# Peptides against a protein of PDB entry 4ASU, part 34

Target 1, 270 residues: chain A of PDB entry 4ASU
Amino acid sequence: ATLKDITRRLKSIKNIQKITKSMKMVAAAKYARAERELKPARVYGVGSLALYEKADIKTPEDKKKHLIIGVSSDRGLCGAIHSSVAKQMKSEAANLAAAGKEVKIIGVGDKIRSILHRTHSDQFLVTFKEVGRRPPTFGDASVIALELLNSGYEFDEGSIIFNRFRSVISYKTEEKPIFSLDTISSAESMSIYDDIDADVLRNYQEYSLANIIYYSLKESTTSEQSARMTAMDNASKNASEMIDKLTLTFNRTRQAVITKELIEIISGAA
Target 2, 83 residues: chain B of PDB entry 4ASU
Amino acid sequence: FTFASPTQVFFNSANVRQVDVPTQTGAFGILAAHVPTLQVLRPGLVVVHAEDGTTSKYFVSSGSVTVNADSSVQLLAEEAVTL

## One batch from the design tools (peptide; aimed at target 1 D140 S142, target 2 E78)

Design b2_p16_6_s1 (made by RFdiffusion4, then SolubleMPNN; from b2_p16_6, 8 letters changed)
Fold by OpenDDE base, seed 4:
Structure b2_p16_6_s1 (fold): chain B 270 residues (1-270), chain C 83 residues (1-83), chain A 16 residues (1-16)
Amino acid sequence: as target 1 above (270 residues)
Amino acid sequence: as target 2 above (83 residues)
Amino acid sequence: SELAEARERLRALLAA
């Protein structure tokens, strides 16, 4: 490699390192905010899921329509965040299909579609784009919930798959249940909740769905920003190592070039 | 008793004496061992009566309230403020 | 944009 080539490569990697460092800082700031906002969101979301856990809602086996909601974002460079969700979605879809269920998929964030489009295009109902540029709001979750409910797909039960935040260095892809109004209303375990007006239950379920989606978005966002921060840090370190290596190569090559030039001068071959 | 909005937690698994909630079907008080029920919140006042006799008032917009068989209560408001 | 190109290069580096 010529000195020119090495110099060009060094410049390129140094520029990349600057970008990765900048992205790390941005991710760190977003992470800090996301973590703060996750605290109440978790209480809120877990509270919404409490009914399903305590009532132990079971979907009859004869009900075959299952909805999978994968939650991620549009933004890359965050390690295995998107692939983890997609992997679990694939696994769940395969398991459900093997059990004779009809599976439809909703992607929250364009990355889910990007990963699953080739293999699961026919199962996609809708993909929500423009996710991840701004912190998710309850309004965003409500829009997603409403669009889902208005999609025309009458699912019996569903699964929302997202990355749950554990720590700055750890997340876990998890699944939470989603139930249709019909499934909830017909569940035997719900019999203890007497005299619930049908309209009330419908509204309740709408809030529940929005709540769960909101919770999943907050968990996902926190996990994503943390993972991005880590990824950018790793990229910066890798770039640093490459810079060091190339710098050494540059110095050696430079010395060799100088030596060659000196020899040419001394020998009169120039 | 859990009372939270998407952005704020007011009570987290707390023991309270009574919670008065505004629902679409009417306001009702949730006492200890209240029968299980699901309700949707309407804009209005939530009053929490603590075991120590302290009363706290909140304004809520919309949301849901769940009373479970185990006497756990989840009050989830879209928006809530301390009054 | 230079940023988009940089991102692509970064992706390539992270994938390697």
Scores: peptide ipSAE 0.114, ipTM 0.900, DockQ to the pose 0.015
OpenDDE base, seeds 1, 2, 3, 5: peptide ipSAE 0.078, 0.049, 0.025, 0.081; ipTM 0.888, 0.888, 0.832, 0.897

Design b2_p16_6_s2 (made by RFdiffusion4, then SolubleMPNN; from b2_p16_6, 8 letters changed)
Fold by OpenDDE base, seed 2:
Structure b2_p16_6_s2 (fold): chain B 270 residues (1-270), chain C 83 residues (1-83), chain A 16 residues (1-16)
Amino acid sequence: as target 1 above (270 residues)
Amino acid sequence: as target 2 above (83 residues)
Amino acid sequence: DEKEKAIEELNKLLAS
């Protein structure tokens, strides 16, 4: 490579490093906020899931309509955040199909659609865009829940798949159950609950769905920002190493050029 | 007993004597070993009676309350404030 | 063109 080529590459990588450092700082700020907001959201969301865990809701085998909700965002450069969710969605969809179930998919965040479009386009009901620019609110979750309930797809049960935050360096893709009103109302295990009015149960399920979606969004957001922060940090380090390497190469090449020129002068070959 | 909103936790797996909640079907008190039930909250006053006899009051908006067979209770309000 | 190159380079750094 010529000195000019090396110089151009150095300049490019230095610029990229500035970008990655900046992005790291932005991600760090968003992560800090997300983690703070996740604490109450987790208690809230886990509390909402308690019923389903304790009641041991079972869906009859003859009921075959299954909904998969994948939760991520619209924004890239966050490591394996999106691919992890998509991978588990694919696995779940395949398993359900093998079991003779009908599977439909909802994507929260445009990246899910981007990854699964080619292979699962016919299974998508809706994709929610404009996710990830601002922290998710309960209102956002309610909108998603409402649209799901009004989609016209009469699912029997479902799965919401999202990245659960573990630590600044770790997340885990998780799956939580979603049940239709009919499934809940018909579940034998629900018989112990005292004379629940149908309207009450409907409203309860609406809140439950919104609660779970909100929880998943908060977990996903925290995981994403943490992952982005880590990814940008790694990129910055990689850039630094490359800069060092190229700088050495530049210096060596420069010396070689000088030496060659001196030889040409001395030899009269110039 | 767990009492939380999306943005704030008031009680997390706490032991309380009684919780009074406002529901769409009327206000009711949740005591120890209350029968399992599901209810939807209406805007109103929540009163938590601690084991030591102290009481705390909260205003809640919409939400849900769950009493499970194991006596665990989840009070989940969309919005809640301490009074 | 320059933007695309920059994105490519960024992706390369992220993948390294």
Scores: peptide ipSAE 0.029, ipTM 0.896, DockQ to the pose 0.013
OpenDDE base, seeds 1, 3, 4, 5: peptide ipSAE 0.030, 0.024, 0.023, 0.024; ipTM 0.887, 0.888, 0.893, 0.891; seed 1 fails the geometry check

Design b2_p16_6_s3 (made by RFdiffusion4, then SolubleMPNN; from b2_p16_6, 7 letters changed)
Fold by OpenDDE base, seed 4:
Structure b2_p16_6_s3 (fold): chain B 270 residues (1-270), chain C 83 residues (1-83), chain A 16 residues (1-16)
Amino acid sequence: as target 1 above (270 residues)
Amino acid sequence: as target 2 above (83 residues)
Amino acid sequence: DELERARAELQAKLAA
């Protein structure tokens, strides 16, 4: 490689390193905020899931319509965040199909669509975009929930798949159940709640879905920002190593060029 | 007893004597061993009576309340503020 | 705008 080539490459990598360092700092700031906001969101979301856990709602086998909601974002450069969710969605879809279920898929965040659209176009209903630019709000979750409930799509049960935050260096892709109003109302385990008005239950379910979506978004966001921070840090380190390597190569090449020039001068071959 | 909004936790698995909640079907008090129920919140006052006799008041917007068979209660408000 | 698009897409899929 010529000195010019090496210099060009060095400049390019240094620029990349600057970008990755900057992105790391941005991700760190977003992570810090996300983590703070996750604390109450987790209590809130887990609280919403308590009914389903305690009631042990079961969907009858004859009910075959299953909705998978994958929660991610529109933004890349966050390691395996999106692929992890997509992988679990694929696995779940395959398992459900093998069990004779009809599977439909909704993506929260454009990255889910980008991964699954080609292979799961028939099952894919809709993607909610513009996720991840701003911290998710309850309003955002409510919009998604309402759109789903008012879409006219009928499902019996579903799965919301998202990355749960564990620590700054760890997340886990998890699945939580969602149920249709009909499934909840018909569940035997809900008999202890029989005195509940149908309208109340409908409204309750709307809040429940919104709550769960909100929770999943908060978990996902925190996980994503943490993963991005890590990814950008790794990228910066890799760039640093490459810079060091190229710098050494540059120095060696420079010396060789100088030597060659000197020889040409001395030999009169110049 | 858990009482939270999306942005704030007021009670997390706490033991309380009574919680008065505003629901769409009417305000009711949740006591120990209350019958399991699901309700939707209307805008109004939540009053939490602690075991020590202290009373805390909150204003809530919309949301849900769940009373489970195991006496656990989840009060989840879209918005809530301490009064 | 995005919501409207999503609605349209969803409705198209459901009609299909």
Scores: peptide ipSAE 0.095, ipTM 0.915, DockQ to the pose 0.057
OpenDDE base, seeds 1, 2, 3, 5: peptide ipSAE 0.037, 0.020, 0.018, 0.064; ipTM 0.884, 0.832, 0.837, 0.908

Design b2_p16_6_s4 (made by RFdiffusion4, then SolubleMPNN; from b2_p16_6, 7 letters changed)
Fold by OpenDDE base, seed 3:
Structure b2_p16_6_s4 (fold): chain B 270 residues (1-270), chain C 83 residues (1-83), chain A 16 residues (1-16)
Amino acid sequence: as target 1 above (270 residues)
Amino acid sequence: as target 2 above (83 residues)
Amino acid sequence: SELEEARRRLQELLAA
């Protein structure tokens, strides 16, 4: 490479390093907020899931319609956050298909669609965009829940797949169950709740769905920001190493050029 | 007994004597041996009676309440404030 | 564009 080429590359990498450092700081701030807001959200979300755990709701095997909701965001540069969710979605979809189930997909965040569009485009019901610029609110979750309920797709059972936050250095892709109103109402384990008005149950289910979605969004956001911090830190370090290497190369190349020029002068060739 | 909103936790797996909740079908009190039920909250007053005799009051906007067979209770309000 | 190139390079750095 010429000195000019090396210089151009150095400049580019230095600029990138500035960006990654800035992004790290931004992600750190967002992470701190997300982690704080996740604490109550987790209690709230886990509380909403308690019924399903305690009632042990089962979907009959003859029911074939399954919904997969993948939760991530629109924004990249956060390590394996999106790919982890997509991988689990693919695995789940394949397993369900092998079991003779019909699978439909909802993507929360554009990155899910971006990863799965070629192989699973026909299975997508809807993709929610504009996710990740602001912290998710219960209102956002309610909108998603409402859209799902109004989609016209009458699923029997579903799963919401998201990254659960473990620590600043760790997340785990998990799934939680989603059940249709019909599945809940017909579940044998719900017999102890048999005095429940149908309208009440419908409304309850709507809240439950919104609650679970909200919880998943909060887990996802916290995981994403943490992962982005790590990714940006790694990128900054890698950039630093590359800058050092290129600088050495530049210096060596410069010396070689100087040597060549000196030889040309001494030999009278220049 | 768990009582939370999306943004705040008021009780987390706590032991309480009684919880009064406003539901769409009417207000009812949840005692230790209350039968399992699911209800939707209407805007109104939640009153938590602690074992020590203290009483706390909250206003909730909407949400759900679950009473399970194991006597666990989840009160999940969309919005809630301490009074 | 320079920005697109930078993004590409950033992805490479992230993958390293």
Scores: peptide ipSAE 0.093, ipTM 0.891, DockQ to the pose 0.014
OpenDDE base, seeds 1, 2, 4, 5: peptide ipSAE 0.006, 0.021, 0.080, 0.025; ipTM 0.825, 0.858, 0.890, 0.867; seed 5 fails the geometry check

Design b2_p16_7 (made by RFdiffusion4)
Pose (drawn by RFdiffusion4):
Structure b2_p16_7 (pose): chain A 181 residues (1-270 with 5 gaps), chain B 83 residues (1-83), chain P 16 residues (1-16)
Amino acid sequence: ATLKDITRRLKSIKNIQKITKSMKMVAAAKYARAERELKPARVYGVGLIIGVSSDRGLCGAIHSSVAIIGVGDKIRSILTFKEVGRRPPTFGDASVIALELSIIFNRFRSVISYKTEYSLANIIYYSLKESTTSEQSARMTAMDNASKNASEMIDKLTLTFNRTRQAVITKELIEIISGAA
Amino acid sequence: as target 2 above (83 residues)
Amino acid sequence: LEAIKAALEEAAARAA
């Protein structure tokens, strides 16, 4: 309730809002990179339960929608392949998955809407390239919603800060008048 | 005729005369009228004879060539670089 | 068969 507590909390939530807004544009830039590389990947991959995701969270209902194997560390987290999503998926990554050894992944449509031999590694590559394009655009909205929630929180606290600031001024003033009187 | 690597796409549904291709057994030159077959590649060159008579030369490390029941061929390699 | 396996191993070594 003290001004010091409110000033500290404002700076704390502002730090979260700046970071979440900073990831909105990052997910927007990385999604643009992912879609530019999805066009040649879709024309490349055309011709057992495999779950495709990533280690990196903060992407909304992507890991929860997909319901030994299992690519993406966040899919084993419910009940394996680790270190994906930090860097764009290469064909070599899809090759290692095929080397260690009917498939579930998120297909890219737009920024809002989604759906859940040598040839077998091409399907894994097709899923990896589709998944990260899906993971990034969903993260763009997840951090956009988080930036909205943190801004609404700052507005509510600013009104508290103005009430407390007025209440401190009047209290100091009363202590002076009474001390005089 | 479709030729693509994971990185870049060279031909998108040609519309081409013939394509020389490296295969595990020697080499195969796929004409417009070729039998439906499924083949796997080896380290070798790919020569693309364009419809206007010109030539295109690339290199292939490995992959697969697929010629369907119709006059359609899809050639895909892990890496294809010039030169 | 071995040639396919070797090709996958070469692709994985290139990524590493």

Design b2_p16_7_s1 (made by RFdiffusion4, then SolubleMPNN; from b2_p16_7, 10 letters changed)
Fold by OpenDDE base, seed 3:
Structure b2_p16_7_s1 (fold): chain B 270 residues (1-270), chain C 83 residues (1-83), chain A 16 residues (1-16)
Amino acid sequence: as target 1 above (270 residues)
Amino acid sequence: as target 2 above (83 residues)
Amino acid sequence: SEEILAALKAVAEKER
């Protein structure tokens, strides 16, 4: 490589390092906010899931329609956040298909679609875009829930797959159940609940779905920002190492060029 | 007893004497060993009666309330404010 | 952002 080539590469990497460092700081700020907002959201979301855990709602085996909701975002540069969700979605879809279930997929965030479009395009119902620019609100979750309920796909059972936040250095991809109104209303375990009006149950289910989606979005966002912060830090470190290596190469190459020029002068080849 | 909104937690697995909730079917009091039920909240007043005799009042918007067989209660409001 | 990602990936691939 010529000195010019090395210099160009150095400049490029230095610029990238500057960008990654800036992105790290932005991600750190977003992470701090997301973590604070996750605390109440977790209590709220887990509270909404309590019914399903306590009632032990079972979907009859003869029911074949299964919905998978993958939760991520539109934004890259966050390590394995998207691929982790996509991997679990693929695994779940394959397992369900092997069990003779019909599987449809909803992607929250464009990255899910980007990863799965080649292999699962026919299974996608809808992809929600414009996810990840702003912190998710309950209103956003309600919109997603409403769109899902109005999609015309009459699922029996579903799964929402998202990254649960553990710590600044750790997240875990998890799955939570989603049940259709029909599945809830027909569940034997629900018989212990006093006469519930059908309209009440419908409204309750709508809130429950919105609650679970909201919770998943908050977990996902916190995990994503943390992972992005880490990814940008790693990228900055890698860039630094590369700059050091290229600088050494530049110095060596420069010395070689000088030596060659001196030899040419001394040898009379000029 | 758990009482939360998406943005704030008021009670988390707390023991309370009674909770009065506004539902679409009417306001009712949740006592110890209340029968399991599901209700949807209407905008209105929530009153929490603590075991020590203190009462706290909240205004809630829409949401849900769940009374489980194990006497656990989840009150989940879209919006809630202390009064 | 995609260009930055591509550049970062390219940088990572060239180190292998």
Scores: peptide ipSAE 0.030, ipTM 0.894, DockQ to the pose 0.014
OpenDDE base, seeds 1, 2, 4, 5: peptide ipSAE 0.027, 0.024, 0.026, 0.028; ipTM 0.879, 0.883, 0.889, 0.888

Design b2_p16_7_s2 (made by RFdiffusion4, then SolubleMPNN; from b2_p16_7, 8 letters changed)
Fold by OpenDDE base, seed 4:
Structure b2_p16_7_s2 (fold): chain B 270 residues (1-270), chain C 83 residues (1-83), chain A 16 residues (1-16)
Amino acid sequence: as target 1 above (270 residues)
Amino acid sequence: as target 2 above (83 residues)
Amino acid sequence: EQAILDALEKAAERER
C-alpha cells in the first residue's frame, strides 16, 4: 500500500470513529431516558400479565391458530437485538407448525420483516414501521393493538416476543402469551371470574393487549439503546486499534520509501 | 395492590385497606378478600384507603382493574394524576 | 448505519 493509500484509509477510519463516538453518546442519552421510562412501564406491563399467570390460562389443543408478534424496531446498529427476536420467532413458528398449528406473524419494526421476509413472507399479517425513532407511547401500543384486533385473523392464542432489559450489557429475548377473547372467556381457570360481563371482558382484553404491547416496546427500546451504545463503543474501540495499526504501518512505509529514495540517489539510478 | 399508569407507579404490591374505583357499572369498593373480578375503569376518582387510615385520591381516565383469588389487585389506568 | 459497521468489519478483515 502506498503512503497515500494508508493516509486515505486513516482518514476514513478516523471519520468513522467520530461517527461511532457520536452515535454512542446519542444512544447513551436515549438509553438513560428509556431506562427511566421502563421502570413504571414494567410495573404496568407485569401487572397486565398477572391475570394470565395467576389464572393459568390454557388454550385447548384443538385450537390451531397462533399469532406471533415480534417486537423490535426499524433501526440497525444494535448488535443482535433484531436477530435474537427473529431467531426465537422462527423457533416458535417451527415448533407450532410441527404441532399442527397455523401460524401468523406480526412484525413490530421493519427489521423483523427484513430478516423473515424470505422465509416467512406468507405468514406475515402486517409489519408496523416507524418504530424506534421516538420513544414508544401508550398511544403507539394502542394503535398496534387495535390493528391486531382488526386484522381479521381470529387467533386462539399468541406469543409476543421481545427483548427484556436486564442491564446495560444484558438483555434476554422472552415470550409472553396473548390470548383471544374466546380463549380467555372459555378458560376453565376463569370460572372464578364468571360474573364478568362479556362487554367488560372484551374491553378488558383490549386494554390488556395494549398494555402488554406497550410493555414489550419499552423493554425492547431500552434493550436496543443499550445494545446500540455497546455496539458503537465496540466499533469506536476497533477503529482506534485500526488507527494505531495503520499509523504504525504508515511510519514503516514512510521509512521504507525514504530508504528506497536514498538508495536510488546513492546508486545513481536516478 | 398495584396501581400504575404507563408512566407512573402509585402503588406497587402495597397493602391497602380499601380501594374505591370508578367502573362502568358504578363505584366499586375493593376490600380485603374481595371476590375475583375484572372491571374496566371509567374516568373518575380512585380513592385508596391505606391501613394507617390515610386516604389518597386520584383521577384516572380509562383502564382496567383486576382482583385475583389471592387478593392481589392490579389497577392499571391509561392516565392517572394525584389529587 | 449498517454500512458503517460493515465498513468497519471489512476494514478489520483486510488488516488480518
Scores: peptide ipSAE 0.033, ipTM 0.907, DockQ to the pose 0.012
OpenDDE base, seeds 1, 2, 3, 5: peptide ipSAE 0.030, 0.027, 0.027, 0.028; ipTM 0.901, 0.902, 0.901, 0.905; seed 3 fails the geometry check

Design b2_p16_7_s3 (made by RFdiffusion4, then SolubleMPNN; from b2_p16_7, 8 letters changed)
Fold by OpenDDE base, seed 4:
Structure b2_p16_7_s3 (fold): chain B 270 residues (1-270), chain C 83 residues (1-83), chain A 16 residues (1-16)
Amino acid sequence: as target 1 above (270 residues)
Amino acid sequence: as target 2 above (83 residues)
Amino acid sequence: SDAILAALRAVAERAR
């Protein structure tokens, strides 16, 4: 490679490093906010799931319609965040299909669709786009919940799959149950909650769904920003190493060129 | 007893004497060992009576309240403020 | 993000 080529490459990598460093800082800021906002959201979300955990709601085996909600975002450059969710979605879909269930998929964030479109396009009901630009709000979750409920797909049970935040360096893809109104109302374990007005139960379920979605979004966002921060840090380090290597190559090449020029001068071959 | 909004936690697995909640079907008091129930909140006042005799008041917008068989309570408001 | 990803990939490919 000529000195010019090396110089051009160095410039390119240095620019990339600047970008990755900048993105790291942005991700760090978003992570800090997300982590702070996750604390109450987790209490809120776990509280919403408490009924389902305590009531041990079981869906009858004869019920065949299963909804999978994958939660991620539209934004890349966050390591395995999206692929982890997609992988679990695929696994769950395959298991359910093997059990003779009908599976439909909702993607929260365009990346889910991007990964699963070719293999699972027929199973997609809807993909929510424009996720991840701003921190998710309860309003956002409510919109998603409402759209889901209005989709016309009458699922019996569902799974919401998202990355639960553990630490800056750790997340875990998890699944939480979603139940239809009919499933909840017919569950034997719910008999202890007798005399609940049907309208009340419907409204309760709507809140529950919104709550769970909100929780999942908050977990996902925190995990994503953390992962992005790490990814950008790694990219910056890799760029730094490459810059160092190229700089050494540049110096060696420059020395060789100088030596050659000196030899040519001394030899009178000019 | 857990009382939270999406953005704020007021009580997390706390022991309380009584919680008065505004529901769409009417206001009711949740006592120890209250029968299991599910309700939806209407805008109104939540009053938490602590075991020490202290009373805290909150305004809530909408949401849900769950009383489980194990006497655990989840009060989840879309919006809530301390009064 | 796609442009950055493309650039990063291009750099990674050229580094082999």
Scores: peptide ipSAE 0.029, ipTM 0.896, DockQ to the pose 0.013
OpenDDE base, seeds 1, 2, 3, 5: peptide ipSAE 0.022, 0.018, 0.027, 0.026; ipTM 0.870, 0.879, 0.897, 0.897

Design b2_p16_7_s4 (made by RFdiffusion4, then SolubleMPNN; from b2_p16_7, 9 letters changed)
Fold by OpenDDE base, seed 1:
Structure b2_p16_7_s4 (fold): chain B 270 residues (1-270), chain C 83 residues (1-83), chain A 16 residues (1-16)
Amino acid sequence: as target 1 above (270 residues)
Amino acid sequence: as target 2 above (83 residues)
Amino acid sequence: SEAVLQALREVAERER
């Protein structure tokens, strides 16, 4: 490589490093906000799941329709955030299919569809796009819940798959159950709950779904921003190492050129 | 007793004496050892009676309330403000 | 720019 080529490459990598550092700072700011907003969202979301855990709602084995909701975003450069969700979705879909279940998929964020389109296109009901530019709101979750309920797909049970935030350096892909109104109303464990009006139960279930989706979005967003911050930090470090290596190569090449020129002068061949 | 909105937590696994909630079927008081129930909130006043005798008032827009067999209560409002 | 995103993707892929 000529000195000119090395210099051009150095300039390019230095520019990339500046961009990755800037993106790290942006991700850090978004992470700080997401973490703050996750605190109440987690209490709210875990509260919504408490019924299902305490009532131990079971779906009868004869029920065959299963919905998988994968939660991520539209934006890349966040490590394994999207692939982790997609991997678990694939595993769950395969297990359910092997059990003779009908599986349909909803993707929250375009990246889910991008990963699963070739293998699972026929199973997709809907994909929600424009996720991840702005922090998710309860309104956003309500829209998703409403579209799901209006999709015409009468699932018996479902799974929402998302990345739960653990720490700035750790997330875990998790699954939470979703139950249809019919499954909840027919559950034996619900018999202890006093005379619940059907309209009340329907409305309750709509809130429950929106609540769980909202919770999953907040966990996913926090995990994503943290992972992006880490990914951009790693990219910046890798760029730094490459700059160091190329700088050494540049210095060696420069010395070789100087030595060659000196030899040519001394030999009188100019 | 847990009382939260998507953006704010008012009570988290707290012990309270009584919670008055506005539901679509009517307002009722949740006491200790209340029977399990599910209700949907209507816009109105929530009154929390603490064990120390203090009362706190909140306005809620909509949401749900769950009373479980283990006496745990989840009051989840879409919007809530302290009064 | 799309070029910047592509360059970032290339850097991220090399870390794998």
Scores: peptide ipSAE 0.044, ipTM 0.853, DockQ to the pose 0.015
OpenDDE base, seeds 2, 3, 4, 5: peptide ipSAE 0.025, 0.028, 0.025, 0.025; ipTM 0.862, 0.854, 0.877, 0.853

Design b2_p16_8 (made by RFdiffusion4; failed a check: too like the target's own chain)
Pose (drawn by RFdiffusion4):
Structure b2_p16_8 (pose): chain A 181 residues (1-270 with 5 gaps), chain B 83 residues (1-83), chain P 16 residues (1-16)
Amino acid sequence: ATLKDITRRLKSIKNIQKITKSMKMVAAAKYARAERELKPARVYGVGLIIGVSSDRGLCGAIHSSVAIIGVGDKIRSILTFKEVGRRPPTFGDASVIALELSIIFNRFRSVISYKTEYSLANIIYYSLKESTTSEQSARMTAMDNASKNASEMIDKLTLTFNRTRQAVITKELIEIISGAA
Amino acid sequence: as target 2 above (83 residues)
Amino acid sequence: SAVEAALEAAAAKNEA
């Protein structure tokens, strides 16, 4: 309730809001990179339960929608392939998955809407390239919603700070008048 | 005729005369009228004879060539670079 | 097999 507590909390939530907004544009830039590389990947990959995701969270209902194998560390987290989503998926990554060894992944449509031999590794590559395009755009909205929630939280606290600031001024003033009187 | 690597796409549904292709057993020149077959590639060159008579030369490390029941061919390699 | 060898070569290229 003290001004010091409110000033500290404002700076704390502002730090979260700046970071979540900073990841909205990052997901927007990485999504643009992912879609630019999806066009040649879709024309390349055309011709047992495999779950395709990533280690990196903060992407909304992507890991929860997909329901030994399992690519993406967050899919094993419910009940394996690790270290994906930090860097764009290469064909070599799809090759290692095929080397260690009917498929579930998130297909890219737009920024809002989604759906859940040598040829076998091409399907894994197709899923990896589709999944990261899906993971990034979903994260663009997830951090956009988080930036909205943190901003609403700052507005409510600013009103508290103005009430407390007014209450401190009047209290100090009363202590002066009474001390005089 | 479709030729693509994971990185870039060279031809998108040609519309081409013939394509020389490296295969595990020697080499195969795929004409417009060729039998439906499924083949796997080896380290070798790919020569693309354009419809206007010109030539295109690329290199292939590995992959697959697929010619369907119709006059359609899809050639895909892990890596294809010039030169 | 030849496919396995090709996958191993792809994995080595990735590590480089």

